# Peptides against a protein of PDB entry 3NZW: the designs that were tried, part 34

Target 1, 212 residues: chain A of PDB entry 3NZW
Amino acid sequence: TTTLAFRFQGGIIVAVDSRATAGNWVASQTVKKVIEINPFLLGTMAGGAADCQFWETWLGSQCRLHELREKERISVAAASKILSNLVYQYKGAGLSMGTMICGYTRKEGPTIYYVDSDGTRLKGDIFCVGSGQTFAYGVLDSNYKWDLSVEDALYLGKRSILAAAHRDAYSGGSVNLYHVTEDGWIYHGNHDVGELFWKVKEEEGSFNNVIG
Target 2, 222 residues: chain B of PDB entry 3NZW
Amino acid sequence: QFNPYGDNGGTILGIAGEDFAVLAGDTRNITDYSINSRYEPKVFDCGDNIVMSANGFAADGDALVKRFKNSVKWYHFDHNDKKLSINSAARNIQHLLYGKRFFPYYVHTIIAGLDEDGKGAVYSFDPVGSYEREQCRAGGAAASLIMPFLDNQVNFKNQYEPGTNGKVKKPLKYLSVEEVIKLVRDSFTSATERHIQVGDGLEILIVTKDGVRKEFYELKRD

## One batch from the design tools (peptide; made by RFdiffusion4, then SolubleMPNN)

Design b1_p12_3_s2 (from b1_p12_3, 5 letters changed)
Fold by OpenDDE base, seed 2:
Structure b1_p12_3_s2 (fold): chain B 212 residues (1-212), chain C 222 residues (1-222), chain A 12 residues (1-12)
Amino acid sequence: as target 1 above (212 residues)
Amino acid sequence: as target 2 above (222 residues)
Amino acid sequence: PVQFWYGGAAPS
């Protein structure tokens, strides 16, 4: 798995692959590793599939309850805290989760929190999470600037996941791409890695380790 | 050393069509190298046009199916006989599975039915309750033999239009019920040839808007 | 049957 999120002048880019594995077996190539909690809040998934899927869905319910009770959307800080508190209660039980909670509120602006099953909760501008995270960082860190255009930022997110899919055996399938703004998240499509790879290779003249 | 789990073998397969869905399973039940039964059905009609199979350790599978059937019953009691949708059923099953997260049901679960728009739907689960809606899924002993075949024949993976130099993929299209049944039969006959835990009989449940139909075919018995 | 994973290694 490779997931990433980063803040820039235009908001937040979120990009993830879509592969699930069971050992050496490719269980699926079409998994959705982003949960759309509400129109302004996203969660990403890495680690145990069921742990992530179950508890982030649960988180969504808690966020909705907050909205109903408080008549206001939950903050990204509070949403991420709910999840971190939950997994902390299970510390030592064997949960495996590496998540990012990404969203926008008027109070916070565009915000990213990293939350994992060890109880770590971090606020930051750039995170890559999963077995392919180092590959993604290699591309992302090399090209990241705060002043990226929306178009360039979207491409950078997509391109970083592609690099990880190329090198990480546990990442692949497709890239799901999101842009989060003050108006909410916008889904920017599913990009098959096979097709995307050849397109990028041709356009960039990159991936020369592969002969076409 | 005591092992609470067993393995009863077998294989299951789900395929969603446009306005139907199929869930099939062999009828062989084994322990180690011994055949316990040549006809032990493992695909069940659970009501509300939902069919279910939980393949692996049969005791766990049966327990899970019973719990789900009971869940359907209580859903009707609590919600004025409202039909349980396939997506809601999937969520319910996730909770059943994840409720035993730390002592899992040792099964691969597949359900099939129609979504709320009348389109065929197949959902598959890992032992602890992660799930995904897919067009097709194989589970059980011979899943590794069948799933690649389904990738090729249902989702047309690695197929291209002739004369395009691999530039144009074969377009996706729904398969007819007849075509799906052919694929199911070919899958299981092939799996039976190469896997000792698969064979004896094939039971296919077909879900349409008109209900659940069952078909049975003989498989090799060796 | 084996559990599904999103990644061979997670940060935690």
Scores: peptide ipSAE 0.451, ipTM 0.836, DockQ to the pose 0.256
Fold by OpenDDE base, seed 4:
Structure b1_p12_3_s2 (fold): chain B 212 residues (1-212), chain C 222 residues (1-222), chain A 12 residues (1-12)
Amino acid sequence: as target 1 above (212 residues)
Amino acid sequence: as target 2 above (222 residues)
Amino acid sequence: PVQFWYGGAAPS
């Protein structure tokens, strides 16, 4: 798995692959590793599939309850804290989760929190999470700047996941791409890695380790 | 040391059509190299036009199916006999599975039915409750033999339009019930040839708007 | 049956 999120002048880009594995077995190439908690809040999934799906869905319910009780959308800080507190209670029990909670509130603006099953909760501008994270960082860090256009930022997110899909055997399938703004998240499609790879190779003249 | 789990073998397969869904399973039940039964059905009609199979350790599978059937019953009691939708059933099964997260049901679960738009639906689960809606899924002993075949024949993976130099993928299309049954039969006959835990009989449950129909075919009994 | 994974979840 490779997931990433980063803040830039235009909001947040979230990009994830879609491969699930069971050892050497490719269990699926079409998994949704982004949960749409509400129109302004996303969660990403890495680690145990069931742990992520179950608890991030649970998180969605908690966020909805907050909205009903408080008559206001939950903050990204609070949402991520709920999840962090939950996994901390299970520390040592064997949960495996590497998550990013990404959202936009009027109070916070665009915000990203990293939360994992070790109890770590971090706020930051750039995170890559999963077995392919280092490959994604290699591309993302080398091209990131705050002043990216929305188009360039979307491409950079997509391109970083592609790099990880190329080098990490546990990443692949497709890239699911999101842009989060003050108006909410926008889904920017499912991009098959096979097709995307050849397109990018041709257009960039990259991936020269692979012959056409 | 003591192992709480067994492996009763078998294989299951779900395929969704346009207005139908199929869930099939062999009827062989084994322990190690001994055939316990040549006809032990593992695909069940659970009501509300939902069919279910949990393949792996049969004791766990049976327990899970019974719990789900009971869940359907209580859903009717609590919600004025409202039909349980396939997506709601999937969520419920996730909770059943994840409720035993730290002592899991040792099964691969597949359900099939129609979604609220009348379209065929197949959901598959890992042992602890992750799930995904798919057009097709093989589970159990011979899943690794069958799933690639389904990728090719249901989702047309690695197939291209002739004369396009591999630049145009074969278009996706729904398969007829007859075509699906053919694929299911070919899958299980092939699996039976190469896997000792698959054989004896094939039971296919077909879900349509008119209800659940069952078909049975003999497999090799070796 | 084996649990499904979305790769590793190493800290960032």
Scores: peptide ipSAE 0.440, ipTM 0.828, DockQ to the pose 0.248
Fold by OpenDDE base, seed 1:
Structure b1_p12_3_s2 (fold): chain B 212 residues (1-212), chain C 222 residues (1-222), chain A 12 residues (1-12)
Amino acid sequence: as target 1 above (212 residues)
Amino acid sequence: as target 2 above (222 residues)
Amino acid sequence: PVQFWYGGAAPS
């Protein structure tokens, strides 16, 4: 798995692959690793598939309850804290989760929190999470600027996941791409790695380690 | 040390069509190298036009199916006999599976039915409750033999339009019920040839708007 | 049957 999120002048980019594995077995190439909690809040998934799906869905319910009770959307800080508190209660039980909670509130602006099953909760501008994270960082860090255009930022997110899919055997399938703004998240499509790779290679003249 | 799990072998397969879905399973039940039964059905009609199979350790599979059937019953009691939708069923099954997250049901679960738009639906679950809606899924002993075949024949993976130099993929299309049945039969006959835990009989449950139909075919008994 | 993972190892 490779997931990433980063803040820039235009908001937040979220990009994830879509592969699930069971050992050496490719279990799926079409997994949705982003949960759309509400129109302004996203969660990403890495680690145990069931752990992520179950608890991030649960988180969604908690966020909805907050909205109903308080008559306002939950903050990204509070949402991430709910999840963090939950997994911390299960510390030592064997949960495996690496998540990013990404969203926008008027109070916070565009915000990203990293939350994992070890109890770590971090606010930051750039995170890559999963077995392919180092590959993604290699591309992302090399090209990241706060002043990226929306177009360039979207491409950078997509391109970083592609690099990880190329090098990480546990990442692949497709890239799901999101842009989060003050108006909410926008889905920017599913990009099959098999097609995207050749397109990028041709347009950039990159991936010269592959002949074909 | 005591191992609470067994492995009863077998294989299951789900394929969704446009307005139907099928869930098939062999009827062989084994322990190690011994055939316990040549006809032990593992695909079940659970009501509300939902068919279900939980393949792996049969004791766990039966328990899970029984719990789900009971869940359907109580859903009707609590919601004025409302039909349980396939997506809601999938969520419910996730909770059943994840409820035993730390002592999992040792099964690969597949359900099949129609979604609320009348389209064929197949949902697949791992042992602890992650799930995904897919067009096809193989589970069980011979899943590794069958799933690549389904990738090729249902989702047309690695198939391209002739004369395009591999640049144009074969377009996706729904398969007819007849085509699906052929694929299922070919899958299981092939799997039977190469896996000792698959054979004896093939039971196919076909879900349409008119209900659940069952078909049975003999497989090799060696 | 084996548990599905999003990644080859536990992420951190």
Scores: peptide ipSAE 0.435, ipTM 0.820, DockQ to the pose 0.258
Fold by OpenDDE base, seed 5:
Structure b1_p12_3_s2 (fold): chain B 212 residues (1-212), chain C 222 residues (1-222), chain A 12 residues (1-12)
Amino acid sequence: as target 1 above (212 residues)
Amino acid sequence: as target 2 above (222 residues)
Amino acid sequence: PVQFWYGGAAPS
C-alpha cells in the first residue's frame, strides 16, 4: 500500500493505490483505500484491511453524531482525536492501522492528521503512509512546493503513487486521486497503473529502467 | 497444542451480471485427505433475495450463516418486514465477522444478490470482516486457480481489441446468465482436476428479481 | 483463509 496527502496553496491532495494482498497473493486490485466520511473529510487506509475499514467507518458514524448533536461539522482535529483515542485503547491488542484524516473546516482550513495503531497522532503538511511510502516520498519531496498549481499538485500526487506502485510489490492496481478545498473534496478519478505508467514514461521520458 | 480450527476444503465462486447474480460452491466436505461428504451444501438462500456462503472451517461457516439468517429475521421484526438490502447485509456481516476479531471465523465469505437498482451484486469478505463489492470472486481451496481465470473471462483482463497494438482494451460488458453458468461450470470442472479438496457436486444459486433458483451439476468423484 | 492487508510492511 501507498497512501499520501499533502497541503499546498490550493488545498489538499490525497492519492492512494488500490492493491490488497494476502502474503504473496494479490487479493484485489480495486480496493477503495479512501473513505469519504463527509463532503469535507477523508480518511485513508493502510495496514489491516478490516481494522481500517471497520474503525474508519465507525469514525464516520461518530462524526455524523457530532454533527447531529452540535449542529456543526466536526473538526479535523477532533475527528482524528476520536480515532486516535480509540486505537490507543486497543494498544497491544494487535490492531494495524496507518491512517490520514484529511479535511477542511472553516476553523482549521485544510488540515491533515496522521494516526496509527501505535497511538501516534501527528498534524503535518506532508505524509506518505504504507509499504511504499519511501518510494512516494522520493518523488514527492523532490518536487513539492507550497506554490504548486492545482494541476501540478494533482499530477505530483498521482506521480508519486505511480513511483511507489512501480517499486513496491505490495502497491499497485490504480491511483485514486482527490483534491480537497474549502468547497469539499473532489474526486479526480481512478487511474489504472498499467495505462498510467506507459503514458507517464512516454511524456516524461522517465522510468528508463524499463524498456518499452 | 490445541488448534481450534479445522479446514473442510471446498471452493466457492460469485459472479454478478446485469440483472442477476450467481453464487456457486462445490458440495465436497473434506478433512485432510478424507471425504466426509460428497453432498454437503455450503451456499444458502438467506431470504430477501440474498445468498451466502462462508467457506473454510465448516463449523465456523455454519455458525456465521446461522447468525446472519437470524439477523435477517430480527431485521424484519424490528423494521416492519422491510427487505434487507444487499449493501446493508454486507455491513451486517462485517460486524458479525469483526465481532470475533480476536478469535476469527476461519472462513472466506461471499454473498450475492441484487442491489437497490436491480443490478447484480457480489460482496466478498476476509475472515475478520473487510469487504468489497466486486463483479466476481473465487474463495476457498481452489481460489488461486479460479480467480485468474475470472480476471480474464469476466473482467477481460489482458484482452485487447485486435489491430490496436494493445492500446485499446476489450470493453467491459455484462455477461448473460448462460455465459456466467458456463464460466462457473468450467471453473469448477477445472478446479476439480487440479485440487483434491474440490469435487463431487456443484450447486449454483442464481438470484434474479423473480427469486433464487438452484442448479446442480455433477463433478468428478475421485 | 487469511486476512487481507493494505501494505506488506508497517504503515509507518
Scores: peptide ipSAE 0.445, ipTM 0.826, DockQ to the pose 0.248

Design b1_p12_3_s3 (from b1_p12_3, 5 letters changed)
Fold by OpenDDE base, seed 5:
Structure b1_p12_3_s3 (fold): chain B 212 residues (1-212), chain C 222 residues (1-222), chain A 12 residues (1-12)
Amino acid sequence: as target 1 above (212 residues)
Amino acid sequence: as target 2 above (222 residues)
Amino acid sequence: PVRFWYGGSAPS
């Protein structure tokens, strides 16, 4: 798995692959590793598939309850804290989760929190999470600027996941791409790696380790 | 050391069509190298046009299916006989599975039915409750033999339009019920040839708007 | 049956 999120002048880019594995077996190439909690809040998934799906869905319910009780959308900080507190209670039980909670509120603006099953909760501008995270960082860090255009930022997110899909055997399938703004998240499509790779290689003259 | 789990073998397969869905399973039940039964159905009509199979350790599978059937019953009691939708059923089954997260049901679960738009739906689960809606899924002993075949024949993976230099993929389209049945039969006959835990009989449950239909076919008994 | 993973190693 490779997931990433980063803040820039135009909001937040979220990009993830879509491969699930069971050992050497490719269990699926079409997994949705982003949960759309509400129109302004996203969660990403890495680690145990069931742990991520179950608890991030649970998180969605908690966020909805907050909205009903408080008559206001939950903050990204509070949403991520709920999840962090939950997994911390299970510390040592064997949960495996690496998540990013990404969203926008008027109070916070565009915000990203990293939360994992070790109990770590971090706010930041750039995170890559999963077995392919270092490959994604290699591309993302070398090209990231705060002042990226929306178009360039979307491409960079997609391109970083592509790099990870290329090098990490446990990442692949497709790239699911999101842009989060003050108006909420916008889904920017599913990009099959099999097609995207050759397109990018041709247009950039990159991936010269592959002949074709 | 005590192992609480057994393995009763078998294989299951789900395929969604446009306005139907199919869930099939062999009827062989085995322990180690001994055939316990040549006809032990493992695909069940659970009501509300939902069919279910939990393949692996049969004791766990039966327990899970029984719990889900009970869940359907109570859903009707609590919600004025409202039909349980396939997506809600999937969520419910996730909770059943994840409720035993630290002593899991040793099964691969597949359900099939129609979504609320009348389209065929197949959901598959891992032992602890992760799930995904898919057009097709093989589970059980011979899943590794069948799933690549389904990738190619249901989702048309690695197929391209002739003369396009591999630039145009074969277009996705729904398969007819007859085509799906052919694929299911070919899948199980071939799996039976290559896997000792698959064989004896094939039971296919077909879900349409008119209800659940069952078909049975003989498999090799070796 | 084996549980599914999103990733080949523990996230960090």
Scores: peptide ipSAE 0.434, ipTM 0.829, DockQ to the pose 0.253
Fold by OpenDDE base, seed 4:
Structure b1_p12_3_s3 (fold): chain B 212 residues (1-212), chain C 222 residues (1-222), chain A 12 residues (1-12)
Amino acid sequence: as target 1 above (212 residues)
Amino acid sequence: as target 2 above (222 residues)
Amino acid sequence: PVRFWYGGSAPS
């Protein structure tokens, strides 16, 4: 798995692959590793599939309850804290989760929190999470600027996941791409790695380790 | 060391069509190298036009199916006989599975039915409750033999339009019930040839708007 | 049956 999120002048880019594995077995190439908690809040999934799906869905319910009780959308800080507190209670039990809670509130602006099953909760501008995270960082860090255009930022997110999909055997399938703004998240499609790779290679003159 | 789990073998397969879904399973039940039964059905009609199979350790599978059937029953009691939708069923099964997260049901679960738009639906689960809606899924002993075949024949993976130099993918299309049944039969006959835990009989449950139909085919009994 | 994973290593 490779997931990433980063803040820039235009909001937040979230990009994830879609491969699930069971050992050496490719269990699926079409997994949705982003949960759309509400129109302004996303969660990403890495680690145990069931742990992520179950608890991030649970988180969604908690966020909805907050909205009902408080008549206001939950903050990204509070949402991530709920999840963090939950996994911390299970510390040592064997949960495996690496998640990013990404969202936009009027109070916070665009915000990203990293939360994992070790009890770590971090606010930051750039995170890559999963077995392919270092590959994604290699591309992302090399090209990241705060002042990226939305178009360039979307491409950078997509391109970083592609790099990880290329090098990490446990990442692949497709890239699911999101842009989060003050108006909410926007889904920017499912990009099959098989097609995307050759397109990018041709347009950039990159991936020269592969002969076409 | 004590192992609380067994492995009763078998294989299951789900394929969703446009207005139908199929869930099939062989009827062989084994322990190690001994055949316990040549006809032990493992695909069940659970009501509300939902069919279910939980393949792996049969004791766990049976327990899970029974719990789900009870869930359907209580859903009716609590919600004025409302039909349980396939997506809601999937969520419920996730909770059943994850409720035993730290002592899992040792099964690969597949359900099939129609979604609320009348389209065929197949959901598959890992042992602890992750799930995904898919057009097709093989589970069980011979899943590794069948799933690549389904990738190729249901989702047309690695198939391209002739004369396009591999640049145009074969377009996705729904398969007819007859085509699906052919694929299911070919899958299981092939799997039976190469896997000792698969054979004896093939039971196919077909879900349409008119209900659940069952078909049975003989497999090799070796 | 084996659990499904999103990743081949620790997520962090």
Scores: peptide ipSAE 0.427, ipTM 0.831, DockQ to the pose 0.250
Fold by OpenDDE base, seed 1:
Structure b1_p12_3_s3 (fold): chain B 212 residues (1-212), chain C 222 residues (1-222), chain A 12 residues (1-12)
Amino acid sequence: as target 1 above (212 residues)
Amino acid sequence: as target 2 above (222 residues)
Amino acid sequence: PVRFWYGGSAPS
């Protein structure tokens, strides 16, 4: 798995692959690793598939309850804290989760929190999470700047996941791409790696280690 | 050391069509190298036009199916006999599976039915409750033999239009019930040839708007 | 049956 999120002048980019594995077996190429909690809040998934799906869905319910009770959307800080507190209660039980909670509130602006099953909760501008994270970082860090255009930022997110899909055997399938702004998240499509790779290679002149 | 899990073998397969879905399973039940039964059905009609199979350790599979059937019953009691939708069933099964997250049901679960728009639906689950809606899924002993075949024949993976130099993929299309049945039969006959835990009989449950139909075919009994 | 993973190992 490779997931990433980063803040820039235009908001937040979230990009994830779609592969699930069971050992050496490719279990699925079409997994949705982003949960759309509400129109302004996303969660990403890495680690145990069931752990992520179950608890991030649960998180969604908690966020909805907050909205119903408080008559306002939950903050990204609070949402991430709920999840962090939950997994911390299970510390040592064997949960495996690496998640990013990404969203926008008027109070916080565009915000990203990293939360994992070890109990770590971090606020930050750039995170890559999963077995392919280092590959994604290699591309992302090399090209990131705050002043990226929305178009360039979207491409960078997509391109970083593609790099990880190329090098990480446990990442692949497709890239799901999101842009989060003050108006909410926008889904920017599913990009099959099999097609995207060749497109990028041709347009960039990259991936020259592969004979085209 | 004591192993609480057994492995009763077998294989299951689900394929969703446009307005139907199929869930099939062989009827062989084994322990190690011993055939316990040549006809032990593992695909079940659970009501509300939902068919279910939980393949792996049969004791766990049976327990899970029973719990789900009971869940369907209580759903009717609590919601004025409302039909349980396939997506809601999938969520319910996730909770059943994840409820035993730390002592999992040793099964690969597949359900099939129609979604609320009348389209065929197949949901597959890992042992602890992750799930996904898919067009097709193989589970069980010979899943590794069948799933690549389904990738190729249902989702047309690695197939391209002739004369396009691999630039144009074969377009996706729904398969007819007849085509699906052919694929299922070919899958299981092939799997039976190469896997000792698959054979004896093939039971296919076909879900349409008219209900659940069952078909049975003999497999090799070697 | 084996559990499905989003990744080859536990994320960090």
Scores: peptide ipSAE 0.432, ipTM 0.824, DockQ to the pose 0.258
Fold by OpenDDE base, seed 3:
Order: C-alpha cells, then structure tokens, then sequence
Structure b1_p12_3_s3 (fold): chain B 212 residues (1-212), chain C 222 residues (1-222), chain A 12 residues (1-12)
C-alpha cells in the first residue's frame, strides 16, 4: 500500500493505490483506500484492511454524531483525536493502522493528521504512509512546492503513487486521486497503473529501467 | 497446544451479472486427506434474496451464516419487515466478523444478490471483516486456481482487441447467466482436477429478481 | 484463509 497527502496553496491532495494483499497473494487490485467521512473530510487506509475499514467507518459515525450534537462539522483535529484515542485503547491488541485524516474546516483550513495504531498522532503538511511510502516520498519530496498549481499538485500526487506502485510489490492496481478545498473534496478519478505507467513513461521519458 | 481451527477445504465462487448474481460452491467437506462428506452444502439462501457462503473452517462458517440469518430475522423485526439490502448485509457481516477480530472466524465469506438498482452484486470478506464489492471472487482451497481465470474471463484482464497492438483493451461487458454458469462449471471441473479438496458436487445458487434458484452438478468423486 | 492487508507503516 501507498497513501499520501500533502497541503499546498490550493488545498490538499490525497492519492492512494488500490492493492490489497494476503502474503504473496494479490487479494484485490480495486480496493478503496479512501473513506469519504463527510464532504469535507477524508480518511486514508494502510495496514490491516479490516482494522482500517472498520474503525474509519466507525470514525465516520462518530463524526456524524458530533455534527448532530454540536450542530457544527467536526474539526480535523477532533476527528483525528477520536481515532487516535480509540486505537490507543487497543494498543497492544494487535491493530494495524496507518491513517491520514484530511479535511477542511473554517477554523483550521486545510489540515492533515497522521494517526497510527502505535498511538502516534501528528499534524503535518506532507505524509506518505504504507509499504511504498519511501518510494512516494522520493518523488514527492523532489518535486513538492507550496506554490504548485492544482493541476501540478494533482499530477504530483498521482505520479508519486505511480512510483511506489512500480517499486513496491505490495502497491499497485490503480491510483485514486482527491483534491480537498474549502468547498470539500473532489474525486479526480481512478487511474489504472497499467495504463498510467506507459503514458507517464512516454510523456516524461521516465522509468527507463523498463524497456517495454 | 490446542488449535481451535480446522480446515474443511472446499471452494466457493461468486459472479455478478447485470441483473443476476451467482454464488457457487462444491459440496466436498474434508479433514486433512479424509472426505467427511460428499454432499455438505455450504452456500445458503439467507432470505431477502441474499445468498451466503463462508468457506474454510466449517464450524466457523456455519456459525457465521446462522448469525447472519438471525440478523436478517431481527432486521425484519426491528424495521417493519424491510428488505435487507445487499450493501447493508455486507456491513452487517463486517460487524459479525470484526466482532471476533481477536478470535476470528476462519473463513472466506462471499455473499451475492442484487443491489438496490437490481444489478448483480458480489461482496467478499476476509476473515476479520474487510469487504469489497466485486464482479467476481473465488474463495477457499482452489481460489488461487480459479481467481486468475475469473480475472481473464469475467473481467477480461490481459485481453485486447485484435489488431490494435495491445493498445485497446477488450471492452467490459456483462455476461449472461448461461455464460456465467459455463464459467462456474469450467472453474470447478478444472479445480477438481488439480485440487484434492474440491470435488463431489457443485451447487450453484442463482439470484434474480424472481428469487433464488439452485442448480446441482456432479463433480469427480475421486 | 488469511486476512487482507493494505501494507501499513508510519511516515518517516
């Protein structure tokens, strides 16, 4: 798995692969590793598939309850804290989660929190999470600028996941791409790695380790 | 040390069509190299046009199916006999599975039915409750033999239009029920040839808007 | 059967 999120002048880019594995078995190439908690809040999934799906869905319910009770959308800080507190209660039980909670509120602006099952909760501008995270960082860090255009930022997110899909055996399938703004998240499609790779290779002249 | 789990073998397969879904399973039940039964059905009609199979450790599978059937019953009690949708069923099953996260049901679960638009739906689960809607899924002992075949024949993976130099993929299209049944039968006959834990009989449950029907086919009994 | 994974790690 490779997931990433980064803040830039245009908001937040979220990009994830879609491969699930069971050991050496490719369990799926079409997994949805982003949960749309609400129109302004996303969660990403890395680690145990069930742990992520179950608890991030649960988180969505908690976020909705917050809105109902408080008559206000939950903050990204609070949403991430709910999840963090939950997994912390299960510390030592064997949960495996690497999660990014990404969203926008008027109070916070575009915000990203990293939450994992070890109890770590971090606020930041750039995170890559998963077995392919280092590959994604390699591309992302090399090209990231705060002043990226939306178009360039979207491409960078997609391109970073592609790099990870190429090098990480546990990442692949497709790239799911999101842009989060003050108006909410926008889904920017599912990009099959099999097609995307060759397109990018041709257009960039990259991936020269592969002949054809 | 006590091992609470067994492996009763078998294989299951789900395929979604346009307005139907199929869930099939062999009827062989084994322990190690011994055939316990040549006809032990493992695909069940759970009501509300939902069929379910949980393949692996049969005791866990049966328990899970019973719990789900009971869940359907209580759903009707609590919601004025509202039909449980396939997506809601999937969510419910996730909770059943994840409720035993730390002592999992040792099964690969597949359900099949129609979504709220009347389109065929197949949901598959890992032992602890992750799930995904798919067009097809094989589970159980011979899943590794069948799933790649389904990738190729249902989802047309690695197939291209002739004369396009591999530039145009074979377009996706729904398969007819007859085509699906053929694929299911070919899958299981092939799996039976190469896997000792698969055989004896094939039971296919077909879900349409008109309900669930069953078909049975003999498999090799060796 | 084995549970499914979305290869997880902490960022560095």
Amino acid sequence: as target 1 above (212 residues)
Amino acid sequence: as target 2 above (222 residues)
Amino acid sequence: PVRFWYGGSAPS
Scores: peptide ipSAE 0.439, ipTM 0.838, DockQ to the pose 0.234

